# Peptides against a protein of PDB entry 4ASU, part 114

Target 1, 270 residues: chain A of PDB entry 4ASU
Amino acid sequence: ATLKDITRRLKSIKNIQKITKSMKMVAAAKYARAERELKPARVYGVGSLALYEKADIKTPEDKKKHLIIGVSSDRGLCGAIHSSVAKQMKSEAANLAAAGKEVKIIGVGDKIRSILHRTHSDQFLVTFKEVGRRPPTFGDASVIALELLNSGYEFDEGSIIFNRFRSVISYKTEEKPIFSLDTISSAESMSIYDDIDADVLRNYQEYSLANIIYYSLKESTTSEQSARMTAMDNASKNASEMIDKLTLTFNRTRQAVITKELIEIISGAA
Target 2, 83 residues: chain B of PDB entry 4ASU
Amino acid sequence: FTFASPTQVFFNSANVRQVDVPTQTGAFGILAAHVPTLQVLRPGLVVVHAEDGTTSKYFVSSGSVTVNADSSVQLLAEEAVTL

## One batch from the design tools (peptide; made by RFdiffusion4, then SolubleMPNN)

Design b2_p15_5_s2 (from b2_p15_5, 10 letters changed)
Fold by OpenDDE base, seed 4:
Structure b2_p15_5_s2 (fold): chain B 270 residues (1-270), chain C 83 residues (1-83), chain A 15 residues (1-15)
Amino acid sequence: as target 1 above (270 residues)
Amino acid sequence: as target 2 above (83 residues)
Amino acid sequence: SELEQAVLEQLKAAA
């Protein structure tokens, strides 16, 4: 490689490193905020899921319609965040299909669609885009919930798949159940609950769905930002190492060129 | 008893004596061993009576309340403020 | 984000 080539490569890598460092800082700031906002969101979301856990709602096997909601974002450069969700979605979809269930998919964030488009395009109902630019709000979750409920797809049960935040260096892809109004209404375990007005139950379920989506978004966001921070840090370190290597190569090459030129001068003066 | 909004937690798995909630079907008091029920909140006042005799008041917007068979209660408001 | 796009562009240019 010529000195010019090495210099060009060095410049390119230095620019990349600058960008990755900047992205790391941005991700760090977003992570800090996300983690703070996750604390109440987790209590809120887990509280909403408590009914399903305590009531042990079961969907009859004859019910075939299953909805998978994958939660991620539109943004890349965050390690395995999106692929982890997609992988679990694929696994769940395959298992359900093998069990004779009809599977439909909703993607929260464009990255889910990007990963699953080739293999699962026919199963996608809707993809929500413009996710991840701003911290998710309950309003955002409500919009998603409403759109889902108004989609016309009458699922019996579903799964929401998202990355749960554990620590700055750890997340776990998890699945939580979602149930249709009909499934909840018909569940034997719900018989212990006093006569609930149908309208009340419908509204309750709408809130429940929004709550769970909101929770999943908050977990996902926190996980994503932490992962991005780590990814950008790693990228910056890798760039640094590459810069060092190329710098050494540059210096060696430069010395060789100088030596060659000196030899040529000495030999030509002869 | 858990009482939270998306952005704030007021009670997390706490033991309380009574919680008065405004629901769309009417206001009711949740006592110990209240029958399981599901309700949706209407804008109004929530009053929490702690075991120590303290009373706290909150204004809530829409949301849900769940009373489970195990006496656990989840009060989840879209918006809530201490009053 | 604009930054992500810039990174992607730079990565493409470096390749």
Scores: peptide ipSAE 0.026, ipTM 0.904, DockQ to the pose 0.014
Fold by OpenDDE base, seed 2:
Structure b2_p15_5_s2 (fold): chain B 270 residues (1-270), chain C 83 residues (1-83), chain A 15 residues (1-15)
Amino acid sequence: as target 1 above (270 residues)
Amino acid sequence: as target 2 above (83 residues)
Amino acid sequence: SELEQAVLEQLKAAA
């Protein structure tokens, strides 16, 4: 490579490093906010899931319609955030299909569809786009829940798959159950709640779904921002290493050019 | 007893004497060993009676309340404010 | 975002 080539590459990598450093700072700011907002959201969301954990709701074997909701975002440059969710969605879909279940998919965030469109396009009901530019609100979750409930797909049970935040350096892809009104109302374990009005139960389930979606969005957002921060940090470090290597190469090449020029002068071959 | 909104936690697995909640069918009190039930909130006042005798009041919008067989309670309001 | 796309393009070009 010529000195010019090396210089051009150095300039390019230095520019990339500036961008990645900037993105790291932006992600850090968003992470700090997301983590703060996750604290109450987690209590709220876990509280909403308590019924299902305690009541041990089971779906009868004759019920075959299963909904998978994958939660991520539209935004890239966040490591394995999207691929982790997609991987678990694929695994769950395959397992359910093997068990003779009908599987439909909802993607929250465009990246889910981007990854799964070739292999699972026929199973998609809807993809929610424009996710990840702003922090998710309960209103956003309610819109998603309402759209799902009004979609006309009469699922029996479902799975919501999202990345649960552990720490700045760790998240875990997890699955939580969602149940249809019919499944809840017919569950044997719900007999102790048999005095509940049907309208009340319907409304309760609407809130439950919105609550779980909201929770998943908050976990996903926090995980995403932390992962992006880490990814940008790693990219910046990698760029730094490349700059160092190229700088050494530049210096060596420059010396070689000078040496060659001197030899040409001395030999008269210039 | 857990009482939270999407943005704020008021009680997290706390022991309380009684919680009065506004439901669509009317206000009712949740006591120790209350029978399991599910209810939907209407806008109104929540009153929490602590074991030490203190009383806290909150205004809530819509939401849900769950009383489980193990006596755990989840009060989840879409919006809630301390009064 | 436009920035993310630009970064991706730059990274691809530098690879």
Scores: peptide ipSAE 0.029, ipTM 0.901, DockQ to the pose 0.014
Fold by OpenDDE base, seed 5:
Structure b2_p15_5_s2 (fold): chain B 270 residues (1-270), chain C 83 residues (1-83), chain A 15 residues (1-15)
Amino acid sequence: as target 1 above (270 residues)
Amino acid sequence: as target 2 above (83 residues)
Amino acid sequence: SELEQAVLEQLKAAA
């Protein structure tokens, strides 16, 4: 490589490093906010899931329609955040298909579709775009929940797959159950719950779905921002190392050029 | 007893004497060992009676309340404010 | 985001 080539590459990498450092700072700020907002959201979301855990709602084996909701975002540069969700979605879809279930998929965030469109395009019902630019609100979750309920797909049970935040350096892809109104209303385990009005149950289920989606979005966002911060930090460090290596190469190449020029001068004077 | 909104936690697995909730079917009091039930909240007042005799009042917009067989209660409001 | 686009552009230029 010529000195000019090395210089150009150095300049490019330095620019990338500046960008990755900036992105790291932005991600750090978003992470701090997300983590703070996750605390109450987790209590809220876990509270909503308590019914399903305690009631042990079971779907009969003859019911075969299963909905998978994958939760991520539209934005990249966050490590394995999207691929982890997609991987688990694929695994779950395959397992359900092997069990003779019909599987439909909803993607929250465009990245899910981007990963799965080739292999699972026929199973996608809808993809929600414009996810991840701003912190998720309960309103956002409600919109998603409403659209799901109005999608026309009469699922029996489902799974919401998202990254649960563990720490700044760790997340875990998890699955939580979702149930249709019919499944909840017909569940034998629900018999202990006193005289539940059908309209009340419908409204309750709508809230429950919104609550779970909201919770998943908060977990996902916190995980994503943390992962992005880490990814950008790693990118910045890698850039730094590359700059150091190229700088050494530049210096060596410069000396070689000087030596060559000196030899040419000496040889030409002869 | 858990009482939370998406943005704030008021009670987290706390022991309380009684919780009065506004539901679409009417306001009712949740006492210890209340029968399991599911209800949807209407806008109104939530009153929490603590074991020490103190009472706290909240205004909620909407949401759900769950009373489980194990006496656990989840009051989940879309919006809630302390009064 | 503008930053993501910039990163992508720079990565393309560096590749």
Scores: peptide ipSAE 0.026, ipTM 0.905, DockQ to the pose 0.014
Fold by OpenDDE base, seed 1:
Structure b2_p15_5_s2 (fold): chain B 270 residues (1-270), chain C 83 residues (1-83), chain A 15 residues (1-15)
Amino acid sequence: as target 1 above (270 residues)
Amino acid sequence: as target 2 above (83 residues)
Amino acid sequence: SELEQAVLEQLKAAA
């Protein structure tokens, strides 16, 4: 490699390092905010799921329609955030199909669609785009919930798959159940809830869905920002190491060129 | 008793004497060992009666309230403010 | 984002 080639490469890597460092700082700021906002969101979301855990709602085996909601974002450079969700979605879809269930998929964030388009395009109902630029709000979750409810797909049960935040260095892809109004209303375990008006139950379910979606978005966002921060840090370190190596190569090459020129002068071969 | 909005937690697994909630079917009080029920909130006042006799008042928008068989209560409001 | 794409492209070119 010529000195010019090495110099060009050095310049390129240095520019990358600047970008990754900047992105790390941005991700760090977003992570700090996300982590703070996740605290109440987790209490809120877990509270919404409490009914389903305590009522032990079961879907009859003859019910075949299953909805999978994958939650991620539109934005890349965050390690395995998207692939982890997609992997679990694939696994769940395959298991359900093997059990004779009809599976439909909703993607929250464009990256899910990008990963699953080739293999699962026919199963997608809708993909929500423009996720991840701004922190998710309850309004955003409500919009998603409303669109799902108005989609006309009459699922019996479903799963929402997202990355749960554990720590700055750890997240876990998890699945939470979603039940249709019909499934909830017909569940034997719900009999202990006396005289629930059908309209009340419908409205309750709408809130429940929005709540769960909101919770999943907050968990996902926090996990994503943490993962991005780590990814950008790793990229910056890798760039630094490469710069050091190339700098050494540059110095050696420069010395070799000088030596060659001196020899040519001394030998009179010019 | 858990009382939260998406952005704020007011009570987290707390023991309270009574919670008065505004529901679409009317306002009712949730006491210890209340029968399991599901309700949706209407805009109005939530009053939490602590075991020590103190009362706290909140204004809530829409949301849900769940009373479970194990006497746990989840009050989840879209928006809530302390009064 | 355009920035992310640019970073990805540069990372691919450097790899």
Scores: peptide ipSAE 0.029, ipTM 0.898, DockQ to the pose 0.013

Design b2_p15_5_s3 (from b2_p15_5, 9 letters changed)
Fold by OpenDDE base, seed 5:
Structure b2_p15_5_s3 (fold): chain B 270 residues (1-270), chain C 83 residues (1-83), chain A 15 residues (1-15)
Amino acid sequence: as target 1 above (270 residues)
Amino acid sequence: as target 2 above (83 residues)
Amino acid sequence: SELEKAVLEALKKAA
């Protein structure tokens, strides 16, 4: 490589490093906010899931329709955030299919579709786009919940798959159950709640779904921002190492050029 | 007893004497060992009676309340404010 | 975002 080529590459990498550092700072700010907002959201979401855990709602084996909701975002440069969710979705879909279940998929965030469209396009009901540009709100979750309920797909049970935040350096892809109104209303374990009005139960289920989606979005967002921050930090460090290596190469090449020129001068004078 | 909104936690697995909630079917009081039930909240006042005799009042917009067989209660409001 | 696209493009060129 010529000195000019090395210089051009150095300039390019330095510019990239500036961008990655900037993105790291932005991600850090978003992470801090997300983590703060996750605290109450987790209590809220876990509270909503308490019924399903305590009631131990079971879906009969003769029920075949299963809905998988994958939660991520539209935005990249966040490590394995999207691929982790997609991987678990694939695994779950395969397991359910092997068990003779019908599987449909909903993607929250365009990246899920981007990963799964080739292999699972026929199973997708809907993909929600424009996820991840702003912090998720309960309103956003409600919109998603409503659209799911109005999708026309009469699922019996489902799974929501998302990245649960563990720490700034760790997340875990998890699955939580979702149930249709019919499944909840017909569950034997719900007999102790048999005094519930059908309309009340319907409304309750709508809130429950929105609550779970909201919770999953908050967990996902926090995990994503943390992962992005880490990814940008790693990119910045890698860029720094490349700059150092190229700088050494530049210096060596410069000396070689000087030496060559000196030899040519000496040889030409002879 | 857990009482939370998406953005704020008021009670987290706390022991309380009684919680009065506004539901679509009417307001009712949740006492210790209340029968399991599911209800949807209507806009109104939530009153929490603590074991020490103190009372706290909240306004809620909508949401759900769950009373489980194990006496755990989840009051989940879309919006809630302290009064 | 435009920034993400730019970073991605730059990273692809640098790799």
Scores: peptide ipSAE 0.042, ipTM 0.904, DockQ to the pose 0.014
Fold by OpenDDE base, seed 2:
Structure b2_p15_5_s3 (fold): chain B 270 residues (1-270), chain C 83 residues (1-83), chain A 15 residues (1-15)
Amino acid sequence: as target 1 above (270 residues)
Amino acid sequence: as target 2 above (83 residues)
Amino acid sequence: SELEKAVLEALKKAA
């Protein structure tokens, strides 16, 4: 490579490094906000899931319709955030299919569909786009919940798959159950709640679904921002290493050029 | 007893004497060892009676309340404010 | 975003 080529490459990588550093700072700011907002959201969401954990809701074997909701976003450059969710969705879908279940998929965020469109396109009910530009609100979750409930797909049970935030350097893809009104109302373990009005139960389930979706969005967002921050940091470090290597190469090449020129002068071959 | 909105936590696994909640069918009090139930909130006042005798009041919008067999309670309001 | 796409492409090219 000529000195000009190396210089051009150095300039390019330095510019990329500036961009990645800037993106890291932006992600850091968004992460800080997301983490703060996750604290109450986690209590709220875990509280909503408490019934299902305590009541041990069982879905009858004759019920075969299963809904998988994958939660991520539209935005890239966040490491394995999207692929982790997609991987678990694939695994769950395969397991359910092997068990003779009908599986339908909802993607929250365009990246889910982007990853799964070729292999699972026929199973997609809907993909919610424009996710990740702003922090998710309960209103957003309610819209998603309402759309699902009004979709006409009569699922028996489902799984919501999302990345749970652990720390700045760690998240875990997890699955939480969702149940249809019919499933919960017919569950034997719910007999202790038999005095509940059907309309009340319906409304309760609507809130429950919205609550769980909201929780998953908040966990996902926090995980995504932390992962993006880490990814941009790693990219910046990698760029730094490349700059160092290229700088050494530049210096060596420059010395070689000078040496060659001197030899040509001395030999008269210039 | 857990009482939270999407954006704020008021009680997290706390022990309380009584919680009065506004439901669509009317207000009712949740006491120790209350029978399991599920209810939907209507806009109104929540009153929490602590073990020490203190009383806290909150205004809530919509939401849900769950009383489990193990006496755990989850009060989840879409919106809630301290009064 | 368009910026993110551009950054991704640039990173791929520079790698």
Scores: peptide ipSAE 0.038, ipTM 0.899, DockQ to the pose 0.014
Fold by OpenDDE base, seed 1:
Structure b2_p15_5_s3 (fold): chain B 270 residues (1-270), chain C 83 residues (1-83), chain A 15 residues (1-15)
Amino acid sequence: as target 1 above (270 residues)
Amino acid sequence: as target 2 above (83 residues)
Amino acid sequence: SELEKAVLEALKKAA
């Protein structure tokens, strides 16, 4: 490689490093905000799931329609955030299909669709785009919930799959159950809840769905920003190492060129 | 007793004497060992009666309230403010 | 984003 080639490569890597450092700082700021906002969101979301855990709602085996909601974002450069969700979605879809269930998929964030389009295109109902540019709001979750409820797909049960935030260095892909109104209303365990008006139950379920979606979005966002921060840090470190190596190569090459020129002068071969 | 909005937690697994909630079917008080129920909130006042006799008032928008068999209560409001 | 694509492309070229 010529000195010019090495110099060009050095310049390119240095520019990349500047970008990754900047992105790290942006991700760090977004992470700090997301983590703060996750605290109440987690209490809120876990509270919404409490009914399903305590009522032990079971779907009859003869019910075959299953909905999978995968939650991620539109943005890349965040490590295994998207692939982790997609992997679990694939696994769940395969297991359900093997059990004779009909599976439909909703993607929250364009990256899910991008990963699963080739293998699961026929199972997709809808993909929600423009996720991840701004922190998710309850309004966003409500829109998603409403669209799901109005989609006309009459699922019996479902799963929402998202990355739960553990720490700045750890997230876990998890699944939470979603139940249809019919499944909830017909569940034997719900008999202890006396005199629930059908309209009340419907409205309750609408809120529950929005709540769970909101919770999943907040967990996902926090996990994503943390992962992006880590990814950008790693990229910056890798760039630094490469710069050091190339700089050494540059210096060696420069010395060799000088030596060659001196020899040519001394030998009179010019 | 858990009372939260998407952005704020007011009570987290707290012990309270009574919670008065505004529901679409009417306002009712949730006491200890209340029968399990599900309700939807209407805009109105929530009053939390603490065990020490203190009362706190909140204005809530829409949301849900769940009373479980284990006497746990989840009050989840879309929006809530302290009064 | 365009920036993300550019960064990814640059990283691939550098790798």
Scores: peptide ipSAE 0.043, ipTM 0.898, DockQ to the pose 0.013
Fold by OpenDDE base, seed 4:
Structure b2_p15_5_s3 (fold): chain B 270 residues (1-270), chain C 83 residues (1-83), chain A 15 residues (1-15)
Amino acid sequence: as target 1 above (270 residues)
Amino acid sequence: as target 2 above (83 residues)
Amino acid sequence: SELEKAVLEALKKAA
């Protein structure tokens, strides 16, 4: 490689490193905020899921319609965040299909669609885009919930798949159940609950769905930002190492060129 | 007893004596060993009576309340403020 | 984000 080539490559990598460092800082700031906002969101979301856990709601096997909601974002450069969700979605979809269930998919964030489009395009109901630019709000979750409920797809049960935040260096892809109004209403385990007005139950379920979506978004966001921070840090370090290597190569090449030129001068003066 | 909004936690798995909640079907008091029920909140006042005799008041917007068979209660408001 | 686009562009130029 010529000195010019090495210099060009060095410049390129240095620019990339500058960008990755900047992205790391941005991700760090977003992570800090996300983690703070996750604390109440987790209590809120887990509280909403408590009914399903305590009531042990079971969907009859004859019910065939299953909805999978994958939660991620539109933004890349965050390691395995999106692929982890997609992988679990694929696995769940395959298992359900093998069990004779009809599976439909909702993607929260464009990255889910990007990963699953080729293999699962026919199963997608809707993809929510413009996710991840701003911290998710309960309003956002409500919009998603409402759109889902108004989609016309009458699922019996579903799964929401998202990355749960553990630590700055760890997340776990998890699945939580979602149930249709009909499934909840017909569940034997719900018989212990006093006569609930149908309208009340419907409204309750709408809140429950919004709550769970909100929770999943907050977990996902926190996980994503932490992963992005780590990814950008790693990228910056890798770039640094490459810069060092190229710099050494540059210096060696430069010395060789100088030596060659000196020899040519000396030999030409002869 | 858990009482939270999306952005704030007021009670997390706490033991309380009584919680008065405003529901769409009417206000009711949740006592110890209250029968399991599901309700939706209407805008109004939540009053939490702690075991120590302290009373806390909150204004809530919409949301849900769940009373489970194990006496656990989840009060989840879209918006809530201490009063 | 604009930054992500910039990173992608930079990566493309480096390749």
Scores: peptide ipSAE 0.041, ipTM 0.902, DockQ to the pose 0.014

